# Peptides against a protein of PDB entry 3EFO: the designs that were tried, part 71

Target 1, 262 residues: chain A of PDB entry 3EFO
Amino acid sequence: SQLADLYKSCETDALINFFAKSAFKAVLHQPLKVIREILVNQTAHMLACYRKNCASPSAASQLILPDSMKVLPVYMNCLLKNCVLLSRPEISTDERAYQRQLVMTMGVADSQLFFYPQLLPIHTLDVKSTMLPAAVRCSESRLSEEGIFLLANGLHMFLWLGVSSPPELIQGIFNVPSFAHINTDMTLLPEVGNPYSQQLRMIMGIIQQKRPYSMKLTIVKQREQPEMVFRQFLVEDKGLYGGSSYVDFLCCVHKEICQLLN

## One batch from the design tools (peptide; aimed at target 1 S61 L63 P66 D67)

Design b2_p28_5_s1 (made by RFdiffusion4, then SolubleMPNN; from b2_p28_5, 9 letters changed)
Fold by OpenDDE base, seed 3:
Structure b2_p28_5_s1 (fold): chain B 262 residues (1-262), chain A 28 residues (1-28)
Amino acid sequence: as target 1 above (262 residues)
Amino acid sequence: SSYVAFDMSNEEVLKEQLDALLDEYLAS
């Protein structure tokens, strides 16, 4: 059917780009709460329509997603939790306005990265390999006190260090003997010159490549006050300012779909 | 058309399904 073909041809990254720009445009004329409700409603209606018309019969307890939209909910939740749609005290009006304008000009690839950051386990790097480590889910559950992670969303770059991160890696990256000696005020990594440092710099370069804006680096120590800012980029977790976790959002969407189909 | 089905009645199963799906997606 034409409808089935439509769903098959849909791409999540394109949909998120469209919804983001539509929502961010609406910010000027509608309350944020209404905009968020519309986005959830649109998501539920799309999926309800698919379940009704395109999917095979399934139990009501199951959430059915077309393959083309299998990751749509996670990105939609990220959009809903963005500071433009969900105000945060630490984000100024000017900053929100700036981000809104940036997204309005973003292409599909840029907006996808912006809403769901790339989180890389740097502590797992093999200096003998030129391959990038696989990205992990943007959640606190995927961090480890023994790990070092690089996060980038096209605008910001963070290097997060666990309290028990390996001293040898700290030495390799910062040329200091321990976690306590790391200066978090720096915005550039020192050129230590060892293979690990060079590999990390290469990875950072690859991440920066093809991005329209230069990402400023922020060094973050676990359990220090500035880590709170970093945690806001763990978009799958429950937000501090009313944003739901990914699982909670799925439950919400599923409930609304069931209501539509009853 | 192929689809993905999440079990919303069992949180443990759901978490496993999400792990499998998103880990695979992010690794690609």
Scores: peptide ipSAE 0.678, ipTM 0.960, DockQ to the pose 0.864
OpenDDE base, seeds 1, 2, 4, 5: peptide ipSAE 0.645, 0.638, 0.667, 0.639; ipTM 0.951, 0.951, 0.957, 0.951

Design b2_p28_5_s2 (made by RFdiffusion4, then SolubleMPNN; from b2_p28_5, 9 letters changed)
Fold by OpenDDE base, seed 3:
Structure b2_p28_5_s2 (fold): chain B 262 residues (1-262), chain A 28 residues (1-28)
Amino acid sequence: as target 1 above (262 residues)
Amino acid sequence: SSHVALDMSDLEKLKEQLDAILDEHLAE
C-alpha cells in the first residue's frame, strides 16, 4: 500500500532533521512546553497510524515500531532534551540562540550527531589495529571507572577519565604518572609520541574530519565538578532539568499511542 | 523484519531489546 511504502521509505535521520528545524523555528512564536508536546504528539500519531494500518495485531503491552523508525524514539527524546527546547540554567540565552541557528543550517548527518553524540571507549584501543572502536550508547551505564571515553557531537569534544583509569594509559596520553596529576585546564593533548597517543590523536582527527566546526577538547575527570557538564551529553539518561530517560520516554509514547487507539 | 515489537510490560526484556537495536545502530 501507499502508506506501507511511505513508512518503508522513511529515514530516522531525515525525520529528526526535519522535526528539529521545525521545532527550532517554532521557538520564536510558541512556548517551549507546547513545542515539546507537539513533538511527542506527532511521534505518537505516526506510530499509532502504523500500528493501526500497517502492522499485524499485537498485544496492548507492546510498542510497535516500523523497522525504518526503530531508533526514532531515542533521537526524538534527545531533541526534546536539547537546551533549545528544554532550558538549562547553565546555558546562556546567547548559547541557546547560537545552537538554534546552527541546527537550522545542519544537514542530516550533522544533526544526527549533534543530538546523539558519538561515545567511544578509547581504553579498548588496540594500537596494532587500524579499526576504530564501536560507539557505545550515551548513558552512564556504559561508562566504567576503569575506562577512558571520547565523546563528540560535532561541536564539542570531551575526554572522560574514570577515577580508576589505567595509569599506563594516563601516562601514554598525558605523560603524567597518575589520575591526580592530569591537568583538566588543557585543551590540547600533549605530543607524547607513543603508539597509544598517536592512535588517539588519529581517532580525534577522524572524528574532526568532515565536520564543519572545530571541536574544542575538554578533559573531564570523573567525580569532579566539571563532569556535570559532560553528563548532560549522556542523552539517554534522565536529565537534571526535566528531561526523561529513554525508557521513560518510550513509556510516555506508548501510553499516548494506546490512548489514540482506544 | 518489517517491524520491532518492544515489550513494555517487562523492563528487563525491554532493556535487552533496546540494547540490540541501539548497539547495532551505533556499530554502523
Scores: peptide ipSAE 0.705, ipTM 0.965, DockQ to the pose 0.790
OpenDDE base, seeds 1, 2, 4, 5: peptide ipSAE 0.694, 0.699, 0.704, 0.684; ipTM 0.962, 0.963, 0.964, 0.960

Design b2_p28_5_s3 (made by RFdiffusion4, then SolubleMPNN; from b2_p28_5 with H3S R11K T13K E16Q A18L S19E Y25A)
Fold by OpenDDE base, seed 1:
Structure b2_p28_5_s3 (fold): chain B 262 residues (1-262), chain A 28 residues (1-28)
Amino acid sequence: as target 1 above (262 residues)
Amino acid sequence: SSSVAFDMSDKEKLEQQLEELLDEALAE
């Protein structure tokens, strides 16, 4: 059917771009609470329609998603928790306005990265390999006190260091003897010249490539005050300002679908 | 398969399915 074909052709990244721009435009004339409710409602309606018209019969306790939208709820939840739609005291009005305007001009690839950052375990780098390390889930649960991670969302770049990160890597990256000696005020990594440093710089260059904005580097030490800002970019984690976990969001969507169909 | 199904009646199973799905999606 034409409807089935539509769902097969709809990709999550394009949908999120559309929903984000629509919602961010609506911020100018609608309360944030209403906008969030509309987004949830639209998500539920889309999925309810799929279940009714495209999906095979299944138990009511099942949530059925088309394969092309299998991760749509994840991104939708990230959108709902974004500071533009869910205001946070630590984010200024000017910053929210700035982000809103930026998203309005973003293409599909840019918005996808913006709402779900890339988080890379830098401590696992193979200096003999030209491949990027595999990205991990944007959650605190994926961090390690013994690890070093690079996070990028197209606008910001963070280098997060665990309190027990390997001294040899610290020396390799910063040319200092220990974690305590790292200067977090720097926005550029020193050119130490060893293979690990060069590899890291190469990775950062690849990440920056084809992005419309230059990402400023912020060095973050675990358990220091700036880490709180970094944690805001771990988009899968439950926020402190009313954002739901992914599981909770799915439950909410599922309940609404059931209400629509029953 | 053209669709993905989650069992919403079992939280533990749901969480496991989500972890597998998201890990796979991230690897793509």
Scores: peptide ipSAE 0.489, ipTM 0.909, DockQ to the pose 0.801
OpenDDE base, seeds 2, 3, 4, 5: peptide ipSAE 0.487, 0.484, 0.477, 0.488; ipTM 0.908, 0.906, 0.904, 0.908

Design b2_p28_5_s4 (made by RFdiffusion4, then SolubleMPNN; from b2_p28_5, 8 letters changed)
Fold by OpenDDE base, seed 4:
Structure b2_p28_5_s4 (fold): chain B 262 residues (1-262), chain A 28 residues (1-28)
Amino acid sequence: as target 1 above (262 residues)
Amino acid sequence: SSYVALDMSDLEKLEEQLEALLDEELAE
């Protein structure tokens, strides 16, 4: 059917780009709460329409997502939790305005990365490999106290270190004896020159080369105060300021779909 | 299939489904 074909042609990255720009434009004229509600409503309506007209009958307990939109909810939740649409005390007005302006000009690939960051487990890097490590889900549950992770969203880059991260890696990256000796005020990694350091720098370089903006590096120690900022980029988790977890958002969307169809 | 069906009544199953779904996405 024409409708089925339409859904097949709808790509999540394009949709999120569209919704983001529309919402960010609306910020100038509508309350944030209203904008968020509209986004949820639009999401629910799109999915409800698909379930009604394009999908085979299924149990009411199931959330049906067309293949082209299977990750739409997670990205939509990220959009809803963005500081432009959900104010955060730790984010200045200027920063929020800056992000709004940037997103308004972002292409599809840029906006997708912006809303759902790459989170890379670099503690398991193979220094002989030319491949980037596989990204993990942006959730605290995917972090490990023994791990070191690189997060990038096209604007910011974070190097997160677990409290029990391997001393040899710490020394390899920072040329210091232990976790406690790491200076988190630095915005550049030292030129240590060992294979691991070189590999990490290469990875960072690759990530940077793919993006139009220079990403500032922030070094974050687990359980220190600045980690709170980092955690806001773990977009699948429940936010501190009213943002839902991915699962909670799915439940919300599912509930609204059911209300529309029942 | 042309669509994904997430089981919203079973948290464990849902988590498994989401893991599979997002792992596939992140692998791309």
Scores: peptide ipSAE 0.624, ipTM 0.944, DockQ to the pose 0.776
OpenDDE base, seeds 1, 2, 3, 5: peptide ipSAE 0.624, 0.619, 0.619, 0.622; ipTM 0.944, 0.942, 0.943, 0.944

Design b2_p28_6 (made by RFdiffusion4)
Pose (drawn by RFdiffusion4):
Structure b2_p28_6 (pose): chain A 259 residues (1-239, 243-262), chain P 28 residues (1-28)
Amino acid sequence: SQLADLYKSCETDALINFFAKSAFKAVLHQPLKVIREILVNQTAHMLACYRKNCASPSAASQLILPDSMKVLPVYMNCLLKNCVLLSRPEISTDERAYQRQLVMTMGVADSQLFFYPQLLPIHTLDVKSTMLPAAVRCSESRLSEEGIFLLANGLHMFLWLGVSSPPELIQGIFNVPSFAHINTDMTLLPEVGNPYSQQLRMIMGIIQQKRPYSMKLTIVKQREQPEMVFRQFLVEDKGGSSYVDFLCCVHKEICQLLN
Amino acid sequence: SSSHHTFFIPDTPETQRMADETLEWVLS
């Protein structure tokens, strides 16, 4: 009968999986604007209830989120930015219908990765003693012109290359000497390489391991290349609203529920 | 006592403008 126990026991990934499927089923029944509004308001409602009933007294300039829901807003914003609940500019209806379908079947492990892609820094990789590098937030801010990154959501795998990308690596991987020497349209498996091209293929394998679909590798050269598609998977950035924007928005309506 | 996280939200026209833009986007 205590609300504190309800919240202390929640799981964001499980909640996100439900909201996603619930919203994606509703796409075939209601205006998308209506669906997004329900999502945002339900999110503000859950948090406002915690604020007026469980949270110890705190200043109104603060937005209080339970531990169980610490990353719930970030993920909810990812759902709202997703092409299924978004619109016309680019992204075919065939792409939306397809993604809408893929999510309807997903387990928790799949939906967590689908809505928050995994961004791995490759240029800072520890040679032959590896075990998959620490992940980095899904934002451009964590990309470096000197860096090479791996981004995966379970369906796509992007190998991102910066402009001042170390030629030493571009050689040990693409067997070519320089950055401008790589052709994106040749997105096939590169072998050779003794220390790195192996350590990279090692982590590309470990990532695919638990994943049902074999991911489509897509190489991205930084400055003005296909990168426009890649930017979509940096879900923390604006690309809908950014993570911070959405957080700013939820607080407004949480305050609107004046308490 | 329950455990939680706190985020500071500035009460400024810029913050109110960002919230409005986001709300209008959700309702569109």

Design b2_p28_6_s1 (made by RFdiffusion4, then SolubleMPNN; from b2_p28_6, 15 letters changed)
Fold by OpenDDE base, seed 1:
Structure b2_p28_6_s1 (fold): chain B 262 residues (1-262), chain A 28 residues (1-28)
Amino acid sequence: as target 1 above (262 residues)
Amino acid sequence: STSYVSIDIPDTPEVEKIAEEVLNWIRS
């Protein structure tokens, strides 16, 4: 059917770009809660229509997502939790305005990364490989106290270090003997010159080259105060100020779809 | 029909509660 073909051609990144710009434009004229509700309704209606008209019958306990939109809910949840649509005390009015303006001009690739960051387990780096490590889901559950992770969203870059991160890696990256000696005030990594340091710098360079804005580097130690800022970028987790986890959001979407179909 | 993924969402009071909490947040 024509409808089925439409869903096959749809791409989540394009949809999110459209929804984001539409929502951020609406901020000028509508309350935030109204905008959020519209976004959820649009998501539910789109998925309900697919289930009704394009998918085979399935159990009521199953949330059905077309392959082309399999990550639509997670991106939608990220959009709903963005500081433009969900005011947070730690975000200034100027910062919200700045982010709104940026997104209004972003292309599809930029907005995708902006709403869902890339999180890389760099402690698994193979110094002999030129390939980037596989990204992990943006959740605290995917972090390890023994790990080191690089997070980037096109505007910010974070290097997160677990409290039990390997001393040899710390030495390799920072040229210091232990976790406690790492200076988190640095915005640039030292040029240590060993293969691991060079590989990390290369990865950071590759990430930066793909983005139009220069990303400031923030070094974050686990369990220190600045980690709270870092955690805000773990977009699949429950937010501190009302934002839902991805899993919880799925429950909500499923409920709305069921209500539309019954 | 198009290919799709299926996610199990148990029909339990707990899930219902979660869904309602999310909706309350959205509408807050």
Scores: peptide ipSAE 0.559, ipTM 0.938, DockQ to the pose 0.941
OpenDDE base, seeds 2, 3, 4, 5: peptide ipSAE 0.608, 0.551, 0.252, 0.548; ipTM 0.944, 0.937, 0.806, 0.937; seed 2 fails the geometry check

Design b2_p28_6_s2 (made by RFdiffusion4, then SolubleMPNN; from b2_p28_6, 13 letters changed)
Fold by OpenDDE base, seed 3:
Parts: sequence; structure tokens; C-alpha cells
Structure b2_p28_6_s2 (fold): chain B 262 residues (1-262), chain A 28 residues (1-28)
Amino acid sequence: as target 1 above (262 residues)
Amino acid sequence: STSYVAIDIPDTPETQEIAEEVLNWIRS
């Protein structure tokens, strides 16, 4: 059917780009709460239509997502939690304006990365391999106190260090003997020159490649105050300013779909 | 018909409350 073909042709990254730009344009003329509600309604309507017309019969307790849009909810949640769409006094007008303008000029690939960062477990690097480690979901649950993670969203780059990060890796990256000796004020990694350091730098270079903006590196130690900034990029978790976790958002979407299909 | 992914959402008062909280936040 034409409808089935439509859903097959849908690409989540393109949809999110469209929704983001539409929403961010609407910010100038409509209340934020209205914009957010429209986004959720649009999401629910699309998924409800699919369930009704394209999906096999399923239990009412199941949220059904077309394969082509299986990640739509997670990206939509990220969009909803973006500072531009948040009605919080803690967020400055300048920051809102800045990010709004940035997104308005982003292509599909850039906006996708912006809303859902790449989180890489670099502690698993094989210095003998040229392959990048597989990204993990952006959630605290995917971090490890023994791990080291690199996060990038096209604008910012973070190197997160667990409190129990291996000393040998710390030595390899920073040329210091322990976690406590790491200087978090640095914005550039030292050129230690060992294979691990070189591999990490290569990965960082690949991530930076073809990005329109140079990403400043921030070193983050677990359980230190600056980690709070880093946690804001763990977009599947509950937001600092009340934004829902991905799991909670799914509950909301499911409810809305069920209401539409009653 | 297209392939799909099914996610189990428990039908409990708790999940209902969660959904409502999220919706309230959206409308805030």
C-alpha cells in the first residue's frame, strides 16, 4: 500500500531534522508548551497510523514501532529536552538563541549527532586495530567506574574518566600515575606518544572530521562537580530540568497512541 | 505491511502515572 511504502521510506534522522527546525522556528511565535505538545502529538499520530494500518495485530501492552522509525521516540525525547524548548529560568536567553541558530543551519547528519551524542568506550580500545569502538547508549547505566568514555555531539567533546579507571590507561593518556593526578583544566591531551595515546588521538580526529565546528575537549572526572555538565549529554536519562528518561517517554507515547486508537 | 519492533509497556497504575507525569512536564 501507499501508506506502507511511506513508512518504509521514512528516515528518522531526516524527520528529527525537520521537526527540530520546525519547532525551533515556531519558538518565535508560539509558547514552548504548545510546541512540545505538538511534537508529541505528531509522534503519536504517526505511530498510531502505522499500528492501525501496517502492523500485525499485537497486544495492547506493546508499543509498536516501524523498523524504519524504531529510534524516532528516543530522538524525539532528546529534542523535547533541548534547552531551546525548555521553559526553565536556569537557561539563559543567550544560550537558547545560540543553540536555536545552530540547529537551524544543521544538516541531517549534524542534527542527529547533536541531539544524540556519540558515546565511545575507549577503555576497550585495541591499539592493534584501526576500527573504532562501537558506541554505547547515552545513559549512566552504560558507564563504568572502571571505564573511560569519549562523548561527542558535534559541538562538545568530553573525556569521562571513572574513579577506578585503570592506572595504565591513565598513564597512557595523560602520562600521570593516577586518577588523582589528572588535571581537568586541560583542553588538549598531551602527546604522550605511546600506541594507546596515538590511537585515542586518531579516534578524536575521526570524530572531528567533517564536522563544521571544532569541538573543544573537556576532561571530566567521575564524581567531581564538572561531571554534572557531562551528565546532561546522557540524553536517555532523566534531564536535569525535569525532562523525561527515554523509558518514561515511551510510556507517554504509548498512552497517547492507545488513546488515539480507542 | 512492514517489519516492526515491539516494546513491552507494562499496563500498571505506575506506568500510567509515569505517562501522566511526562505529559504534565510537556505541558508545563
Scores: peptide ipSAE 0.594, ipTM 0.941, DockQ to the pose 0.927
OpenDDE base, seeds 1, 2, 4, 5: peptide ipSAE 0.593, 0.604, 0.594, 0.582; ipTM 0.941, 0.943, 0.941, 0.939; seeds 1, 2, 4 fail the geometry check

Design b2_p28_6_s3 (made by RFdiffusion4, then SolubleMPNN; from b2_p28_6, 16 letters changed)
Fold by OpenDDE base, seed 2:
Structure b2_p28_6_s3 (fold): chain B 262 residues (1-262), chain A 28 residues (1-28)
Amino acid sequence: as target 1 above (262 residues)
Amino acid sequence: STSYVSIEIPDTPEVEKIAEEVLKEIRS
């Protein structure tokens, strides 16, 4: 059917880009709560239409996602939790305005990275490998107190250090003897010159490549105050200021779809 | 035929399993 073909040709990354720009434009003349509700409703309507017209009958307990839109919910949830649509005390009005303006001009690839950051386990680096470490899901469950992680979203770069990070890696990256000696006020890594430091810098360089903006580096120690800001970039988790986890959002969308079809 | 993903809600283990598979696309 024509409708089935439409869903097959749908590109989620393009949809999210469109929804983001539409929502961010609407911020100028509609309440944030209304905008968020509209986004959820639109998501539910699209998926409800698919279930009704394109999918085989399934149990009421099943959430049905066409392959072309299987990642739509996670990106939509990220959009809903963005500081432009969901205000956070730690984010200034100027910063929100800045992000809004940036997204309004972002292409599809940039918006994808912006809403769902790249999270890399730096502590697993192979200094002899030219490949980037495999990215992990943006959730606290994927972090380790013994680990070091690099997070990037095209605008910001965070280096998160677990409280039990290996001293040898701390020395390799920062040229200090321990976690306690790390200065979190720095925005640049020292050029220590060892293979690990060089590899990390190379990775950071690769991440920065082809990005339109220079990403500011923030060093974050686990259990220190700035970690709260970092955790907001773990977009799959429940937000501190009202955002849902990815799983909870799936349940929410499912409920809305059921309400539309019943 | 149209291919789709089916997720049991709110079966957390099932959701997580499917989520892992789905989100591999994002990390690729």
Scores: peptide ipSAE 0.428, ipTM 0.903, DockQ to the pose 0.272
OpenDDE base, seeds 1, 3, 4, 5: peptide ipSAE 0.313, 0.372, 0.324, 0.336; ipTM 0.839, 0.898, 0.863, 0.879

Design b2_p28_7 (made by RFdiffusion4)
Pose (drawn by RFdiffusion4):
Structure b2_p28_7 (pose): chain A 259 residues (1-239, 243-262), chain P 28 residues (1-28)
Amino acid sequence: SQLADLYKSCETDALINFFAKSAFKAVLHQPLKVIREILVNQTAHMLACYRKNCASPSAASQLILPDSMKVLPVYMNCLLKNCVLLSRPEISTDERAYQRQLVMTMGVADSQLFFYPQLLPIHTLDVKSTMLPAAVRCSESRLSEEGIFLLANGLHMFLWLGVSSPPELIQGIFNVPSFAHINTDMTLLPEVGNPYSQQLRMIMGIIQQKRPYSMKLTIVKQREQPEMVFRQFLVEDKGGSSYVDFLCCVHKEICQLLN
Amino acid sequence: STSHVTFDMSDHEVLQEQAEKLLDEHLE
């Protein structure tokens, strides 16, 4: 009968999986604007209830989120930015209908990765003694012109290359000497390489391991290349609203529920 | 007593740093 126990026991990934499927089923029944509004208001409602009933007294300038829901807003914003609940500019209806379908079948492990892609820094990789590098937030702010990154959501895998990308690596991987020597339209498996091209292939394997679909590799050269598609998977950035924007929005309506 | 995180909505830069810090801790 205590609300504190309800919240202390929640799982964000499980909640995100439900909201996603619930919203994606509703796309075939209601205006998308109506669906997004229900999502945002339900999110503000859950948090406002915790604030007025469980949270110890705190200043109004603060937004209180339970531990069980620390990253719920970030993921909810990712759902709202997803092309299924978004619109016309680019992204075919065939792409939307397809992604809407893929999510309807997903388990928790799949939906977690689908809505928050895994960004791995590759240029800072520890040679032959690896075990998959620490992940980095899904934002351009964590990309470096000197860096090479791996981005995966379970369906796509992007190998991102910065402009001042170390030629040493571009050689040990693409077997070509320089950055401007790589052609994106040749997105096939590169072998050779003794320390790196192997350590990279090692992590590309470990990532695919538990994943049902074999991912489509897409190489991205930084500055003005196909990168526009890649930017979509940096879900923390604006690209809908940014993570911070959404957080700013939820607080407004949580306050509107004046308590 | 319940545990939670708080975000300062009064200053945008502080809010951004707190959000990044929380996400970095989550990714650990």

Design b2_p28_7_s1 (made by RFdiffusion4, then SolubleMPNN; from b2_p28_7, 10 letters changed)
Fold by OpenDDE base, seed 2:
Structure b2_p28_7_s1 (fold): chain B 262 residues (1-262), chain A 28 residues (1-28)
Amino acid sequence: as target 1 above (262 residues)
Amino acid sequence: STSYVSFDMSDREKLEAQLEALLDEFLS
């Protein structure tokens, strides 16, 4: 059907770009709460329409997503939790304004990365591999005290270190003997020159490539104050200031769809 | 027909497993 073809052609990255720009424009004229409600409503309506007109009959307990939108709720939830739409005390008005303006000019690829950061398990690097490590879900559940993770969203880059991260990797990256010796005030990694350091630098370079802005690097130690900022980029988790986990958001959307379809 | 993904919203464990599989595949 024509409608089925339409849904097939609706790419999530394009949709989220559109919704983000629309919402961020609306910030100037509408309350944030209303904007968030509209976004949820629009999401539910789109999916309800699909279920009604395109999907095969299924149990009411099922959430049906067209393949092209299978991760749309993920990105929508990220959008809803963005500091522009959901204010956070630690984010200044200037920063909010800055992010709003940036998103308004972002292309599809940039906004996709911005709303759902790339989180890479650096501790699993194969120095002999030319491939980037596979990204993991942006959730605390994917972190480990023994791990080292690189997070990037096109504007910021974080290197997160678990309290039990391997000393040999710490030595390889920072040229210091232990976790305690890492200076978190640094914004550049030292050029240690070993294969691991080179590989990490290569990865960081690849991530920086084709990005319109130079990402500032922040070194984050687990359980130290800067980790709180880092955790806000774990976008699938429940936020500290009213944001929902991805699962909770799906439940919310599903309930609204059911209400629309009775 | 258009391909789709379905999630069982009545079973959280199943839902989380499905999401895990989906997102792992997506991020690969």
Scores: peptide ipSAE 0.512, ipTM 0.916, DockQ to the pose 0.869
OpenDDE base, seeds 1, 3, 4, 5: peptide ipSAE 0.500, 0.511, 0.508, 0.500; ipTM 0.912, 0.914, 0.914, 0.912; seeds 1, 5 fail the geometry check

Design b2_p28_7_s2 (made by RFdiffusion4, then SolubleMPNN; from b2_p28_7, 9 letters changed)
Fold by OpenDDE base, seed 1:
Structure b2_p28_7_s2 (fold): chain B 262 residues (1-262), chain A 28 residues (1-28)
Amino acid sequence: as target 1 above (262 residues)
Amino acid sequence: STSYVAFDMSDRAVLEEQLEALLDEALA
């Protein structure tokens, strides 16, 4: 059917780009609460239509997602928790306005990275390989006190260091003897010149490649004050300002779907 | 019909496990 073909052809990244731009435009003339409600309703309606017209009959207790949209709810939840749509006291009006304007000009690939950052375990780097480390989910649960992680969202780049980061890696990256000696005020890594340092720089260069904006590097130590800013980019985690977990969001969407179909 | 994924919403623990598996594959 035409509808089945439509859902098959729908790409999550394109949909999120569309919804984000639509919502961010609406911020100028509609309350944020209303905008968030509309986004949830649109998601529910889209999935309800699929279930009714494209999916095989299933029990009401089942949530059915087309394969092309299997992760759409994740990104939708990230959009809903974004500081433009969910105000945070630590984010200035100017910063919100800036992000809103940037997203309005972003292509599909840029907005995808913006709403769901890339998080790389740098401590697992193989200096003999040209392969990038596999990204991990953007959640605190994927961090480790013994690890070093690089996060990038197209606008910002963070190097997060656990309190128990390997001293040899710290020495390799920063040329200092310990975690305590790392200067978090630096925005550029020192030119140490060893293979690990060179590999990290290469990775950072690859991440920066094809991005329209130059990402400023922020060094973050675990348990220090600046880590709070870093934590805001772990988009899968429940926010402190009314954001839902992904599971809770799915439950909410499912409830609305049931209401639409029953 | 198009290919789809189905989640059982009646058991939260099972749901969470299924979601974690799916998201690990798709996002990591």
Scores: peptide ipSAE 0.535, ipTM 0.919, DockQ to the pose 0.834
OpenDDE base, seeds 2, 3, 4, 5: peptide ipSAE 0.527, 0.528, 0.524, 0.524; ipTM 0.918, 0.918, 0.917, 0.917

